# Designs tried in a protein design run: peptides against a protein of PDB entry 6B4J. Part 56

Target 1, 315 residues: chain A of PDB entry 6B4J
Amino acid sequence: DITMQWYQQLQDASMQCVLTFEGLTNSKDSQAKKIKMDLQKAATIPVSQISTIAGSKLKEIFDKIHSLLSGKPVQSGGRSVSVTLNPQGLDFVQYKLAEKFVKQGEEEVASHHEAAFPIAVVASGIWELHPRVGDLILAHLHKKCPYSVPFYPTFKEGMALEDYQRMLGYQVKDSKVEQQDNFLKRMSGMIRLYAAIIQLRWPYGNRQEIHPHGLNHGWRWLAQILNMEPLSDVTATLLFDFLEVCGNALMKQYQVQFWKMLILIKEDYFPRIEAITSSGQMGSFIRLKQFLEKCLQHKDIPVPKGFLTSSFWRS

## One batch from the design tools (peptide; aimed at target 1 D268)

Design b1_p24_1_s4 (made by RFdiffusion4, then SolubleMPNN; from b1_p24_1, 12 letters changed)
Fold by OpenDDE base, seed 1:
Formats: sequence, structure tokens, C-alpha cells
Structure b1_p24_1_s4 (fold): chain B 315 residues (1-315), chain A 24 residues (1-24)
Amino acid sequence: as target 1 above (315 residues)
Amino acid sequence: ELDEKIFEEAQKQFEEMLEEFEKK
């Protein structure tokens, strides 16, 4: 399966990255530990500062991240920090930065859907300038949310139930599996972030360049989802999340083909979702139904709430 | 290159699904 090959390639690259900076992470030297902590903070704090408040602040955050990745010193925690402080510093920062973007999907976007857009536009812009960060974003995303690939992990003989649950994306702590609602919330956040990334371009970059991971990946994702058996609650939830965030962009890009896809979803795939939906899962099902019906009736997909406008960038 | 191949395969699969749907 070519999709699984792609998944594995990204995971292998991510694992190789971890091995590359293992010396920094495992060092017992006090100076190395300090450098590691400073680099980790420099990579992650700017991402946590991303907000919907002002475009000018977003630009400052972007510039800081880009400067750090470019080997320039940046101020973090009252200190001058540079990836040049350690030979493994750049790899470490790229990995931690990518991890943090995905964590913001998992946490911030999960709780505040509108936060997807400012996070995504920064991530997209950084990805354009630093492709390795983009690959690592995908690797982290795919590992935490296999549905973003998409694929459904299978139980293998001899596998512990907890390990299977982790492969599915559940958090397991102290032998307790995460509640379904919390699981879906986290998955939703990551899918929404991904759906935002594939459609957004950093406005201050070279717009003549092709998006490094654009809307064609959205089309691919939909096609692959539709070629899979639906998973109870998960498919209805994530399909809605994806279409709500990037459906308008896909409509504009693919036009007639998009509407054919949407009709196929409503008339052919949706009944398959219904067939596996229990009474306790009707919320996600109904939400998807209403969305599809509304879009088909109006022959339009609304611009998602929180989409960045020209006024935001003048702020 | 791999991404392009994945996209092409997905497009093919979608077209096949549409053809099957239209025949119903």
C-alpha cells in the first residue's frame, strides 16, 4: 500500500531525527542540559503565543521562529538562544517545533476551533521555508492521529490491548483508557489544524511558489476516507471537521468535481456511516447530516468561522 | 514524487467510485 509506505517513510525520518539529537537529549552535562532546555523553550513558546488577536503579533512570532531555524540568535527567557549552541541543536529544534504545532492542534484547536487558522498559517509559512519541519509535522500528526493519513490501525495477534488503543490514538494512563469524547475532541483538533494548513499560505512569503502541502492533499484525504469502511463515531466526526474547515477551499479549487464528491458522500457513503452508528453516537451523525444537507441545498459551503481576513493582517 | 503517485491513485479510486455510484 503506497499510503502506508508514505506513512512509514515519514515515521522513519522522524525516528532518524530523534536518533540524530539523542546526544543532546541524553547528555548528563549541565551545560548541554541547559542548552537543551533553552532550545526547547525557544522552539515552543512562540507557538504557544499564537493567537487570533493581531496580524502584527503573528508576524513577530513567525519572524522569531524563522530566525531561530535560520541559525540566528533569538531572545528566549531573557537569554540569547541559537541552534548553533550545539551541533544537534537544529535537528532538535525542528523536531520540537513540529511536535508543538501538532500539540496545539491536539489541545488548543480541540478546545477552540477558531485557533486552527492562525496556527496553521504560521505552520504553513514555516513549512514553505523549512521543508523538514513540515515532514516532521506530518510525522507527529500521523502518529497521534492515524486518521489524518488516513488509515485505521489493526489489532495484531499478541498485541496488548493498551498498545492497540495507543495506536488508535487513545491516551492510556495508569491502565485507564481515555474517554471517547476526549479522544474525539483531540482528533478533531488535529484534523481541523491539518485542514487549515493545506489551504493557507503565509501572506508575506513568495506567493509564486507552490504550497508545500496544498489542497491536493485534502482531495486525496477525502478520496481515501471514502474508500475505507467507516469507523463508528470517528468517521462522522472527522469528516465533518475536515469539511467544515476546508470544504469551502475545496469547493473553490475543484468546483464540479467537489460537488460530485459531496453528493457521493451524502448518497452513497453516509448510509454506510448510518448503518454503524449507535443511538449514543447520533450527535456526530446528525451534525454531519445537517452540514451536508445544508451545503447541498444552498449549493455553497460557508467560509469557516475564524478564517483570516485582510483586516486581520492590518491589525 | 510519492505524493503525486498517491494523489493519482486516489483520483483513480474516486473516479471508480463515481462510476459505480452513477450505475445504481
Scores: peptide ipSAE 0.259, ipTM 0.846, DockQ to the pose 0.826
OpenDDE base, seeds 2, 3, 4, 5: peptide ipSAE 0.226, 0.186, 0.253, 0.235; ipTM 0.834, 0.820, 0.844, 0.836

Design b1_p24_2 (made by RFdiffusion4)
Pose (drawn by RFdiffusion4):
Structure b1_p24_2 (pose): chain A 315 residues (1-315), chain P 24 residues (1-24)
Amino acid sequence: as target 1 above (315 residues)
Amino acid sequence: SEFEEIREEIEEKAEELEEEEEEE
């Protein structure tokens, strides 16, 4: 409940932000759409540019967003634009910027696991300088993936199925329901991004402040799910690509206490899945063992493939 | 038994961390 209460605090807090700019979106004038068009454009593209080439150019995207959010003018396609044009623009850009981070994790990181880190460092940095943006990221991240909270949505009695699948985060339309394969990845990429944000810190600016969403939330995540019965395919999958990304940072921080948590899922939580999962979906549960059978005996959890090296920063 | 002790240690550590988060 402590989590579910905190879960609601962010959700209805985001709905307050959906209404604070109410009128900027629900405007049909010509100029009214041009403004809504140029802001969302110049705020959600720099996030899409976040590449793995170098941290040298990764700073441009960070600065371009810091200037845009802090109110300074920002060079866009054609003429320069700024938030000072409209008082509602700031509380709007912060909304659309937040969704993009999770959306970049939704599509890009789901397919390309390594792009989770170059995106997370810019997000973990923008979270410091502007905490309001972070709560909005925790808002969107949580609804599109309630498994990141983590809370498994229970079945509410007397309701149709298509109503329930939407609550699980499946993308569904009038007649189309998102397949399970093209769904499981959209959740992986989300929590792989979440598993990266909590362990990374923006290097530049020399800040003595602390990480806004510390690695502590990584421990509670593993603990909060491992105390409850696992879902068949979702848990064994999400439990793996979270440890592959953040298992190295947790091993250093919570040295022995983290290893105890691992020798538990090895002999106490693995059986909790072997019966729950049918023979047609053991694919996830198998990768989870192949991951631990090594890590437990190697006494090490490999650094996540795609970690930003020193070469990436200087270069 | 060893597993139950490990469970309890994990839950206690998670509660301590939640208290530290609320203080922040």

Design b1_p24_2_s1 (made by RFdiffusion4, then SolubleMPNN; from b1_p24_2, 13 letters changed)
Fold by OpenDDE base, seed 3:
Structure b1_p24_2_s1 (fold): chain B 315 residues (1-315), chain A 24 residues (1-24)
Amino acid sequence: as target 1 above (315 residues)
Amino acid sequence: KESEEIRKELLESEKKLLEEELAR
């Protein structure tokens, strides 16, 4: 399975990255611990500051992250911090930065869908300049949300139930599995972030270059989803999330091909979703149905709420 | 018939893209 090979390749790269900076993370030296914490804060705090308030502030955040990744000193917590403070500093920062972007999908975007766009445009811009960060974003995303690959993890013989639940993306704490609504909310946030990343370009970069992980990956994602048996509640939820966020962009890019695909979803795939949808899961099903019907009727997919406009960048 | 053709085209595109990703 080529999809699983890709998944595993990214996971292996992520694991290798962790091994590369293990000296920094496992050090008992006081100075090394201080450096680690400073680098972690420098990598993650700017991402947490991303908001929809002003484009100028977003640019400042981007510049700070890029400066850090470029080996330049940045101010963090009142201190000058640089990845050059430790030989493993760059790898560590790239890993933690990527992790934080995905976490913002899992938490911030999950709660506020419009937050996907400012986070995504920064992530995309950083990815363009720092490809390794992009690979690590995918690795973190895929691990937390296998549906972003997409694939549905399978139970293997001898596997503990809790481990299987974690593989599916559920949080399990004290032998208690996460509630389905919270699970889907987190998955939705990550899918929405991903759908935003693949369509957005940092406006102050070299836009002549090809998007490092562009809409072609969105097309691929849809292709794979349509080739999979639907999963109860999950498929309907995430398919809607994906199309709501990047459907307009896909429509503009693929035009007639997009509409053919959308018709295929409505006429061929949607009945398969319906067949596995229980009465208690009708919410996501109905939402997807209404979305598809509206889009097909109007021959248009609306620009998603929160999409960054020229006015945003002038602020 | 048309739906199957569309599915096939989508899958071929997917495969090609993933092969390119794996080759990097």
Scores: peptide ipSAE 0.485, ipTM 0.926, DockQ to the pose 0.566
OpenDDE base, seeds 1, 2, 4, 5: peptide ipSAE 0.449, 0.482, 0.478, 0.446; ipTM 0.916, 0.924, 0.923, 0.914; seed 2 fails the geometry check

Design b1_p24_2_s2 (made by RFdiffusion4, then SolubleMPNN; from b1_p24_2, 10 letters changed)
Fold by OpenDDE base, seed 3:
Order: C-alpha cells, then sequence, then structure tokens
Structure b1_p24_2_s2 (fold): chain B 315 residues (1-315), chain A 24 residues (1-24)
C-alpha cells in the first residue's frame, strides 16, 4: 500500500529526528538542560501567539520563527537564544515547532475554527523555507490524526485495546478513553488546519515557487477518502470539515473536475455514509448533507469564515 | 460509468502524487 509506505516514511523520518537530538534531550548537564528549555520555548511560544488580530503581528511571529530556524539569535524569555547553542539544536527546534503547529490544530483550531487560517499561513510559509519542518508537521499530524493521511488503523493480534484506541487518535488517560465528541473535535481541528495549510501561501515570500504541499494534496486526500469505506461519524465529520475549509479553493483550482467529484460524493459516496449512520450520529450526517446540497444547488462553495483578506494584511 | 471514470482518475492522481512524495 503506497499510502502506508508514505505514512511510514514520514514516521521514520520523525523517529530519526528524535534520535538525532536525543543527546540534547537526555543530557543531564545543567547547561544542556537550560539550552533545551530555551530552544523549546523559542520554538513554541511564537506559534502560541498566532492570532487573527493583525497581519503585522503575524509577520513579526513569522520572522521570529524563520530567524530561529536560520541560525540567527532571537529573543525569548528575555534571553538570546540560537539553535547554534547546541549541535542538535536545529533538529530539536524543527521537531518541536512542527509538533506545536499540529498541537494548535488539535487545541486552538478545534475550539475556534477561524484560527486555522493564521496558523496555517505561518506554517505554510515556514514549510516553504524549511521543508524539513513541513515533513515533521505531516509526521505529527498523521500520528495524531490518521484520517489526515487518510487511513483507518486496524487492530492487530496481541495489541492492547488502549494502544489501538491511541492509534485511532483517541486520548487514553488512566485507562479511560476520550469521549467521542472530544475526539471528533480534536480531529476536526487538525483536518481544518491541514485543509488551510494546503491552500495558503505566505504573502511575503517568493510566490513564484510551487506550494511545497499544495492543493494537489487536497485532491489526493479526497480521492483516498472516496476509495475507503466510510467510518461511522468520523467520515461525515471530517469530510465536511475538509470541504468547508478548502472546498472553495479546490473549486477554483479544479473547476469542472471538482464539481464532478462533488457530484460523485453526493450521489455515490454519501449514500454509503448514510447506510452506516445511526440515529445518534445524525448531526454530522445532516451537516454534510446540507452543505453538499447547498453547494450543488448554488454551484458555489463559500469562502470559509476566517479566511484572511487583504485588509488583514494591512493591519 | 462516469462515476467509475472519475474514481479512476482520482486514484491515478493519488498514486502519482504519492510516488513523487516517496521519491523525494
Amino acid sequence: as target 1 above (315 residues)
Amino acid sequence: SESEEIREELKKAQEELLKEELER
């Protein structure tokens, strides 16, 4: 399975990255510990500061992250911090930065869908300049949300139930599995972030270059979803999330081909979703239904709420 | 059918993209 090969390749790269900076993370030296913490803060705090408030602030955050990744000193917590402070500093920062972007999808976007766009545009811009960060974003995303690949993890013989639940993306704490609504909320956030990343370009970069992980990956994602049996509640939820965020962009890019696909979703795939939807799961189903019907009726997919406008960048 | 053709086109595009990703 080529999809699983791709998944595994990214996971292997992520694991290799962890091994590369293990000296920094496992060091008992006080100075190394200090450097680690400073680098971790320098990598993650700017991402947490991303907001929809002003484009100028977003640019400052981007510049800070880029400077850090470029080996330049940045101010963090009142200290000058640089990845050059440790030979493994760059790998560590790239990993933690990527992890933080995905975490913002899991937490911030999950709670505030509009937050997807400012986070995504920074992530996209950083990915363009630092491809390894992009690969690590995918690795973290795929691990936390296998539906972003997409694939459905399977139970293997001898596997503990909790491990299987974690593979599916559930959080398991003290032998208690996460509630379905919270699970879907987190998955939705990550899918929405991903859908935003693949369509957005940093406006202050070299736009002549091809998007490092563009809308073609959105097309691929939809193709893979349509070739999979739907999963109860999950497929309807995430398909809606994906289309709501990037459907307009896909429509503009693929035009007639997009509409053919959307018709296929409505006429062929949607009945398959319906067949596995229980009465208690009708919410996501109905939402997807209404979205598809509205889009097909109007022959338009609206620009998603929170989409960054020119006025945002002038602020 | 038209639906089958679309599915096949989508599948082909998917496979090509994944091949590119694996070769990167």
Scores: peptide ipSAE 0.387, ipTM 0.902, DockQ to the pose 0.608
OpenDDE base, seeds 1, 2, 4, 5: peptide ipSAE 0.080, 0.366, 0.364, 0.355; ipTM 0.704, 0.894, 0.894, 0.889; seed 4 fails the geometry check

Design b1_p24_2_s3 (made by RFdiffusion4, then SolubleMPNN; from b1_p24_2, 12 letters changed)
Fold by OpenDDE base, seed 1:
Structure b1_p24_2_s3 (fold): chain B 315 residues (1-315), chain A 24 residues (1-24)
Amino acid sequence: as target 1 above (315 residues)
Amino acid sequence: MESEEIRKELEEAQKKLDEEELKR
């Protein structure tokens, strides 16, 4: 289908990117190794510094990332670092930067849901200026969280259970599969980050341009989820995460159509989720139920906690 | 995904919503 074709195209582009900078990553030369490490730090440290503290600091981080991607020298680890230090430097930095954004979803947002917004607004702004970084963000996101596409990987005959678990997004270390709660926490973080990216724009960019991956992708995601059979615990969890983060924005954009979809979720899709929900998974189901009921009753979806306000940008 | 492909998916989604509304 079209969705799987899009998924595969992004994965292919990501693989081609890796091949392009393989010379840098596999080099045994001491100077090349040093350059690689300096570039990796320059790409990833600024992303790790993203916080909810001040808009001015967020702007500084954005400017540093943009400068690096633009071929300008930046200070990192007490050194001047530039993508021009190696012919594969730009491709490597774009890949590592994109990987780091997704990793912040997987780790930081997973633990602190409000962190989605400052990370997402930087990612969105960088994506506007550097489309290849955006494509690589999607590629990393889709690979770690197939539910962000969305699709549900299927077990194939002859497949090892561990490989199937990895395809589903589970971490498997030393033949031990990740606990369900940790898995869902990571998936939640990535979905929340994605839901934030599609609705946010960098306030200091050219706002006249169309969002490179906007709310229409949120609408598509919901439509695709509704066309799929639910997965136990996963669907209820991620549908809640998605709607909590971007439901207000979708409501404003799609208005009556959004409410029709929300009613469809409650009346037609929810029983299908219930049918596959075990007694031990009722928590995610109940949370989604309560959210939907509250939103439909009040005819409103609240602005998510951590949403960036004008006061944040003046700090 | 191209804008036209996204548009088509949105249209299909809307058709499904309309079909479900007609069943009520």
Scores: peptide ipSAE 0.029, ipTM 0.595, DockQ to the pose 0.098
OpenDDE base, seeds 2, 3, 4, 5: peptide ipSAE 0.022, 0.026, 0.027, 0.028; ipTM 0.604, 0.633, 0.603, 0.599

Design b1_p24_2_s4 (made by RFdiffusion4, then SolubleMPNN; from b1_p24_2, 12 letters changed)
Fold by OpenDDE base, seed 5:
Structure b1_p24_2_s4 (fold): chain B 315 residues (1-315), chain A 24 residues (1-24)
Amino acid sequence: as target 1 above (315 residues)
Amino acid sequence: SESEKIRKELEESQQQLDEEELAR
């Protein structure tokens, strides 16, 4: 499967990246440890500062991240920090930055869906300038949320149950798997972030260039999801999340073809979801149903709440 | 299967879109 090959290539690249900076991460030298911590903070703190408050602040955050990735010194924790402080500094920062973007999907977007848009536009803009960061974002995203690929991990003979649960994206701590609601919340956040990334362009970049991972990947994602047997609760939840965030953009891009796809979802795929939906899972099912019915009735998908407007960029 | 039918229709739609983009 081409999709699984792509998944594996990204995971291999991510693993190779980890190996390249192992010297920095495993160093017992006090100076190397200090550099590692400074670089980690410089890579992650700006991402955590992303908010819906002002476009000007978002630009400052973007410029800081870009400067760091470009080998320029940046101020972090009251110190001047540069990736040039260690030969492995750039690889480490790229990896930790990508990891942090996905973590913001998993945590911040999961709790506050509107946060997807400012995070995604920064991620998209950084990806445009630093393709390796984009690949690492995908690698982290795919590992935490296999449904973003998409694929449904299968249990293999001899596999430990906990390892299978982790492959499915569950957190397992002290031999306890997370609750289904928390799992779905985290997966929703990551899917929403992904759906925002594929449609957003950094407004201060070269817009003449093709989006490095654009709406065509959204179309691909839908095609792959619809080609898979639905998974109980998961498919209904994530399909809704995806369509709520990027459905308007897909509608504008693909027009008649999008509506044909939406009809196919409602008429052919939705009954298959219904057939596997238990009484305890009706919430996600009903939400998807109501969304599809409303969109088909009105022949419109609303702009998602939190979508960045011109007024945001003037603030 | 119904899934295969949907996939085929989506693939055909994607191909049509790609052809339209190449013709622009």
Scores: peptide ipSAE 0.093, ipTM 0.699, DockQ to the pose 0.325
OpenDDE base, seeds 1, 2, 3, 4: peptide ipSAE 0.088, 0.071, 0.080, 0.107; ipTM 0.734, 0.724, 0.728, 0.741; seeds 2, 3, 4 fail the geometry check

Design b1_p24_3 (made by RFdiffusion4)
Pose (drawn by RFdiffusion4):
Structure b1_p24_3 (pose): chain A 315 residues (1-315), chain P 24 residues (1-24)
Amino acid sequence: as target 1 above (315 residues)
Amino acid sequence: SLPPPTAEEQEQVAKANEAFEAAE
């Protein structure tokens, strides 16, 4: 409940932001759409440009967003644009920028697990300079993936199924329901991004401040889901690609206490899945063991493939 | 050690797994 109450605080706080700019979106004038068009454009593209080539150019995207959010003019396609054009634009750009980070994790990181880090450092950096943006990221991240909270949505009695599948975060239309395969990845990329943000810190600017969403939320996440009964395919999958991404940072921070949490899921939580999962979905539960049988004996959890090296920063 | 799951959780997990299987 401490979590579910905190879960609602962010959600209805985001709905307050959906209404603070109400009128900027619900506007049909020519100029009214041009403004709505140029802001969302010059605010959601730099996030899409976030590449793995070098941290040298990864700063441009960070600065271009800091200037845009802080009110300064930003060079866009054609003429320069700024938020000073409209008072509602700031509380609007912060909304669309937050969704893009989760969306970049939704599509890109789900397919390409390594791009989670170059995106997370810019987000973990923008979260420091502008905390308001972070709560909005925790807003969208939580609804599109309630498994990141983490809370498994329970079945409310007397309701149709297609109503329930939407609550689980499946993308569904009039007649189409998102397959399970093309759904499981959308969740993986989301929490792989979440598992990266909590362990990374923007290097530049020399800030003595603290990480806005500390690695502590990584411990609670593993603990909060390992105390409750696992879902068949969702848990064994999400439990793996979270440890692969943030298992190295947690091992260093919570040295022995983290190991105890691992030798638990080895002998207490693994049986809690072998019966719950049918023979047709043991694929996830198998990768989870192949991951731990090594890590437990090697006394080490490999650094996530795709970590930003020193070479990436200088270069 | 980990605490044992409750019976209500077992019912809810079974219903959620049926929803996942229906998506196939």

Design b1_p24_3_s1 (made by RFdiffusion4, then SolubleMPNN; from b1_p24_3, 9 letters changed)
Fold by OpenDDE base, seed 5:
Structure b1_p24_3_s1 (fold): chain B 315 residues (1-315), chain A 24 residues (1-24)
Amino acid sequence: as target 1 above (315 residues)
Amino acid sequence: MLPEPTEEEREQVAKRNAALDAAK
């Protein structure tokens, strides 16, 4: 289908990117190794510094990342670093930067849901200026969280259970699979980050341009989820996460159509989720149900906690 | 009205749920 083709194209592009900078990554030359490490730090450290504290600091981080991607020298670890130090430097930095954004979803957002917004607004702004970074963000996101596409990986005949679990997004080490709660926490973080990216625009960019990966992809995601048989615990969890983060934005954008979709979820999709929900998994289902019932009753979806306000940008 | 799952989809759901249960 079209969705799987898109998924595969992004994965192929990501793989080709890795091959492109393989010379840099596999070099035994001391100078090349130094450049690699400097570029990796320059790409990833600014992302790790993203916080909810001040808009001015967020702008500084954005400017640093953009400068690096633009071939300008930046200070990192007390050194002047530029992607021009190696012919493969730009590709490497774009890949590592994209990987780091997704990792922040997986780790930081997973633990602190409000962190989604400052990370997402930087990612969105960088994506607007550097489309290849956006594609690589999607590739990394889709690989770690197939539910972000969304699709459910197929358990093929002859496939080992552990390999299938990895395809589902589980971490498996020494034949020990990740605990379900940790798995869902990581998936939630990535979905929340994605839901934030598709609705946010960098305020200092050209807002007259169309979002490179906007709310239309959120609408598509919801439509696709509803057309899939629900996955136990996962679907209820991630649907809640998605709607909590971007439901307000979708409501404003799609209005009556959005409310029709929520009614469809309540009336037609809930019974399907309930049918596959065990007693031990009712928590995720109940949380989603209560959220939707509240939204439908009040005819409103609240602005998510951590949403960036004008006051944030003045700080 | 949402589409009904295919037999293949039902089988895959069962496999996925089994894999998820094995992860608990």
Scores: peptide ipSAE 0.372, ipTM 0.880, DockQ to the pose 0.789
OpenDDE base, seeds 1, 2, 3, 4: peptide ipSAE 0.352, 0.365, 0.024, 0.190; ipTM 0.871, 0.883, 0.632, 0.808; seeds 1, 2, 3 fail the geometry check

Design b1_p24_3_s2 (made by RFdiffusion4, then SolubleMPNN; from b1_p24_3, 13 letters changed)
Fold by OpenDDE base, seed 5:
Structure b1_p24_3_s2 (fold): chain B 315 residues (1-315), chain A 24 residues (1-24)
Amino acid sequence: as target 1 above (315 residues)
Amino acid sequence: MLPEPTEEQRKQVRLRNEALNATK
């Protein structure tokens, strides 16, 4: 399967990256440990500072991340930090930065859906300038959320239930599996972040270039989901999340073809979702149904809440 | 028209749904 091969290649590249900076991460040298911690903070703190407050502040954060990735010294924790402080510094920073972007989807976007857009536009802009960061974002994202590929992990005979649950994206700690609501919340955050990344371009870059991972991947994702048998609660939840965030962009890009897809979802796919939906899961299904019915009736998908406007960039 | 799932696909979905439902 081509999709699974691509997924595995991303995971292999991510693993190779980890091996590349193993010297830095496993060093017992006090100076190396200090460098590691400084680089980790320099990579992750700016991402955590991303907010919807002002476009100017977002630009400052972007410039800081880009400077760090470009081998320039940046101020972090009152110290000058550079990836040149260690031969594995750049690989380590790229990995940790990508990991942090996905973590913000998993945590911040999960709790505050509007946060998807400022995080995504920075991620997209950094990806455009640093393709390896983009590949690592995909690797982290798809590992934590296989539904973002999309694929469904296979249960193999003799597999421990906990291992299978982890493959499905659940957190399992101390033999306790994550509650369904928390799981879906995290998955929703990551899907929303992904849906935002594929439609956003950094406004201060060369916008004449093709998006490194654009809306064509969103169209592909949608087509693949529809060709998969739905999963209980998961499909209805994530399909809604995806369409709420990028449905307007897909509508503008694909026009009549997009509306045909929505009709197909309503007429052919909804019955399949409904057939596997228990009474306790009807909430997610109803939410998706109501969203699509409203969109089809009005022949419009609203711009998502939190979408960045020209006024944001002037602030 | 969407393709109908194979019997194996339906089986895997059932198994996944059981695993997912066990987390509720």
Scores: peptide ipSAE 0.302, ipTM 0.855, DockQ to the pose 0.815
OpenDDE base, seeds 1, 2, 3, 4: peptide ipSAE 0.219, 0.152, 0.029, 0.279; ipTM 0.803, 0.758, 0.651, 0.845; seed 3 fails the geometry check

Design b1_p24_3_s3 (made by RFdiffusion4, then SolubleMPNN; from b1_p24_3, 10 letters changed)
Fold by OpenDDE base, seed 3:
Structure b1_p24_3_s3 (fold): chain B 315 residues (1-315), chain A 24 residues (1-24)
Amino acid sequence: as target 1 above (315 residues)
Amino acid sequence: MLPEPTEEEREQVARRNAALQATE
């Protein structure tokens, strides 16, 4: 399976990256520990500062991240920090930066859906200039949210239920599994972030180049989801999240083909979702159904709330 | 028309749903 090969390649690259900077992360030397912490802060704090407030501030954050990844010194926590402070510094920063983007999906976007767009446009722009960061974003995203690939992990014989729950993306702490609502909230945030990344380009970059991970991957994602047997509650939830965020962009790109896909979802896929939907999960199904029926009725998908406008970039 | 699931796919769905139910 090409999709699973791609998934595994990204995971292998991520694991190799971790091994590459293991010397930095496992060092007992006080100076190495200081460098590690400074680099970690330099990689993660700018991402946490991303907001919907002003385009100028977003540009400053982007420039800071790009400068750091380019080997230039940046100010972080009142200190000058550079990836050149350690031979493993660049690999470490790329990994931590990518991890932080995905964390903003599962935390910030999960709670504030509109936050997907400013985070995604920075991530897309950084990915364009630093492809390895993009691959690491995918690796982190796929590991936390297999549904972003998409694939459903297999419950193998002899596997502990807890391990399988982790593979499905649940957090399990002290033998307590995450509540379903919290799980779906985190998955929703990550899918919404992904759906935003694949459609956005950094406005100050070279737009003549092809998007490093564009809408064609969104089309592939939809096609793959529809070819999979739906998962209870998860499929209805994430399909809604994905279409709400990137449905308008997909409509513009694929036109008639996109509408044929929506009809296929309504006519062929909905009965399959409904058949596995319990009474307690009907809310997610109904939300998806109502969204698609409205879109089909109006022959339009609205621009998502929080989509960045020209006025945002002038602020 | 979407393809019907294989028996193996149906079994995996059942296992997944059971695992999800165990999280509630």
Scores: peptide ipSAE 0.440, ipTM 0.888, DockQ to the pose 0.805
OpenDDE base, seeds 1, 2, 4, 5: peptide ipSAE 0.274, 0.420, 0.421, 0.419; ipTM 0.750, 0.888, 0.890, 0.889

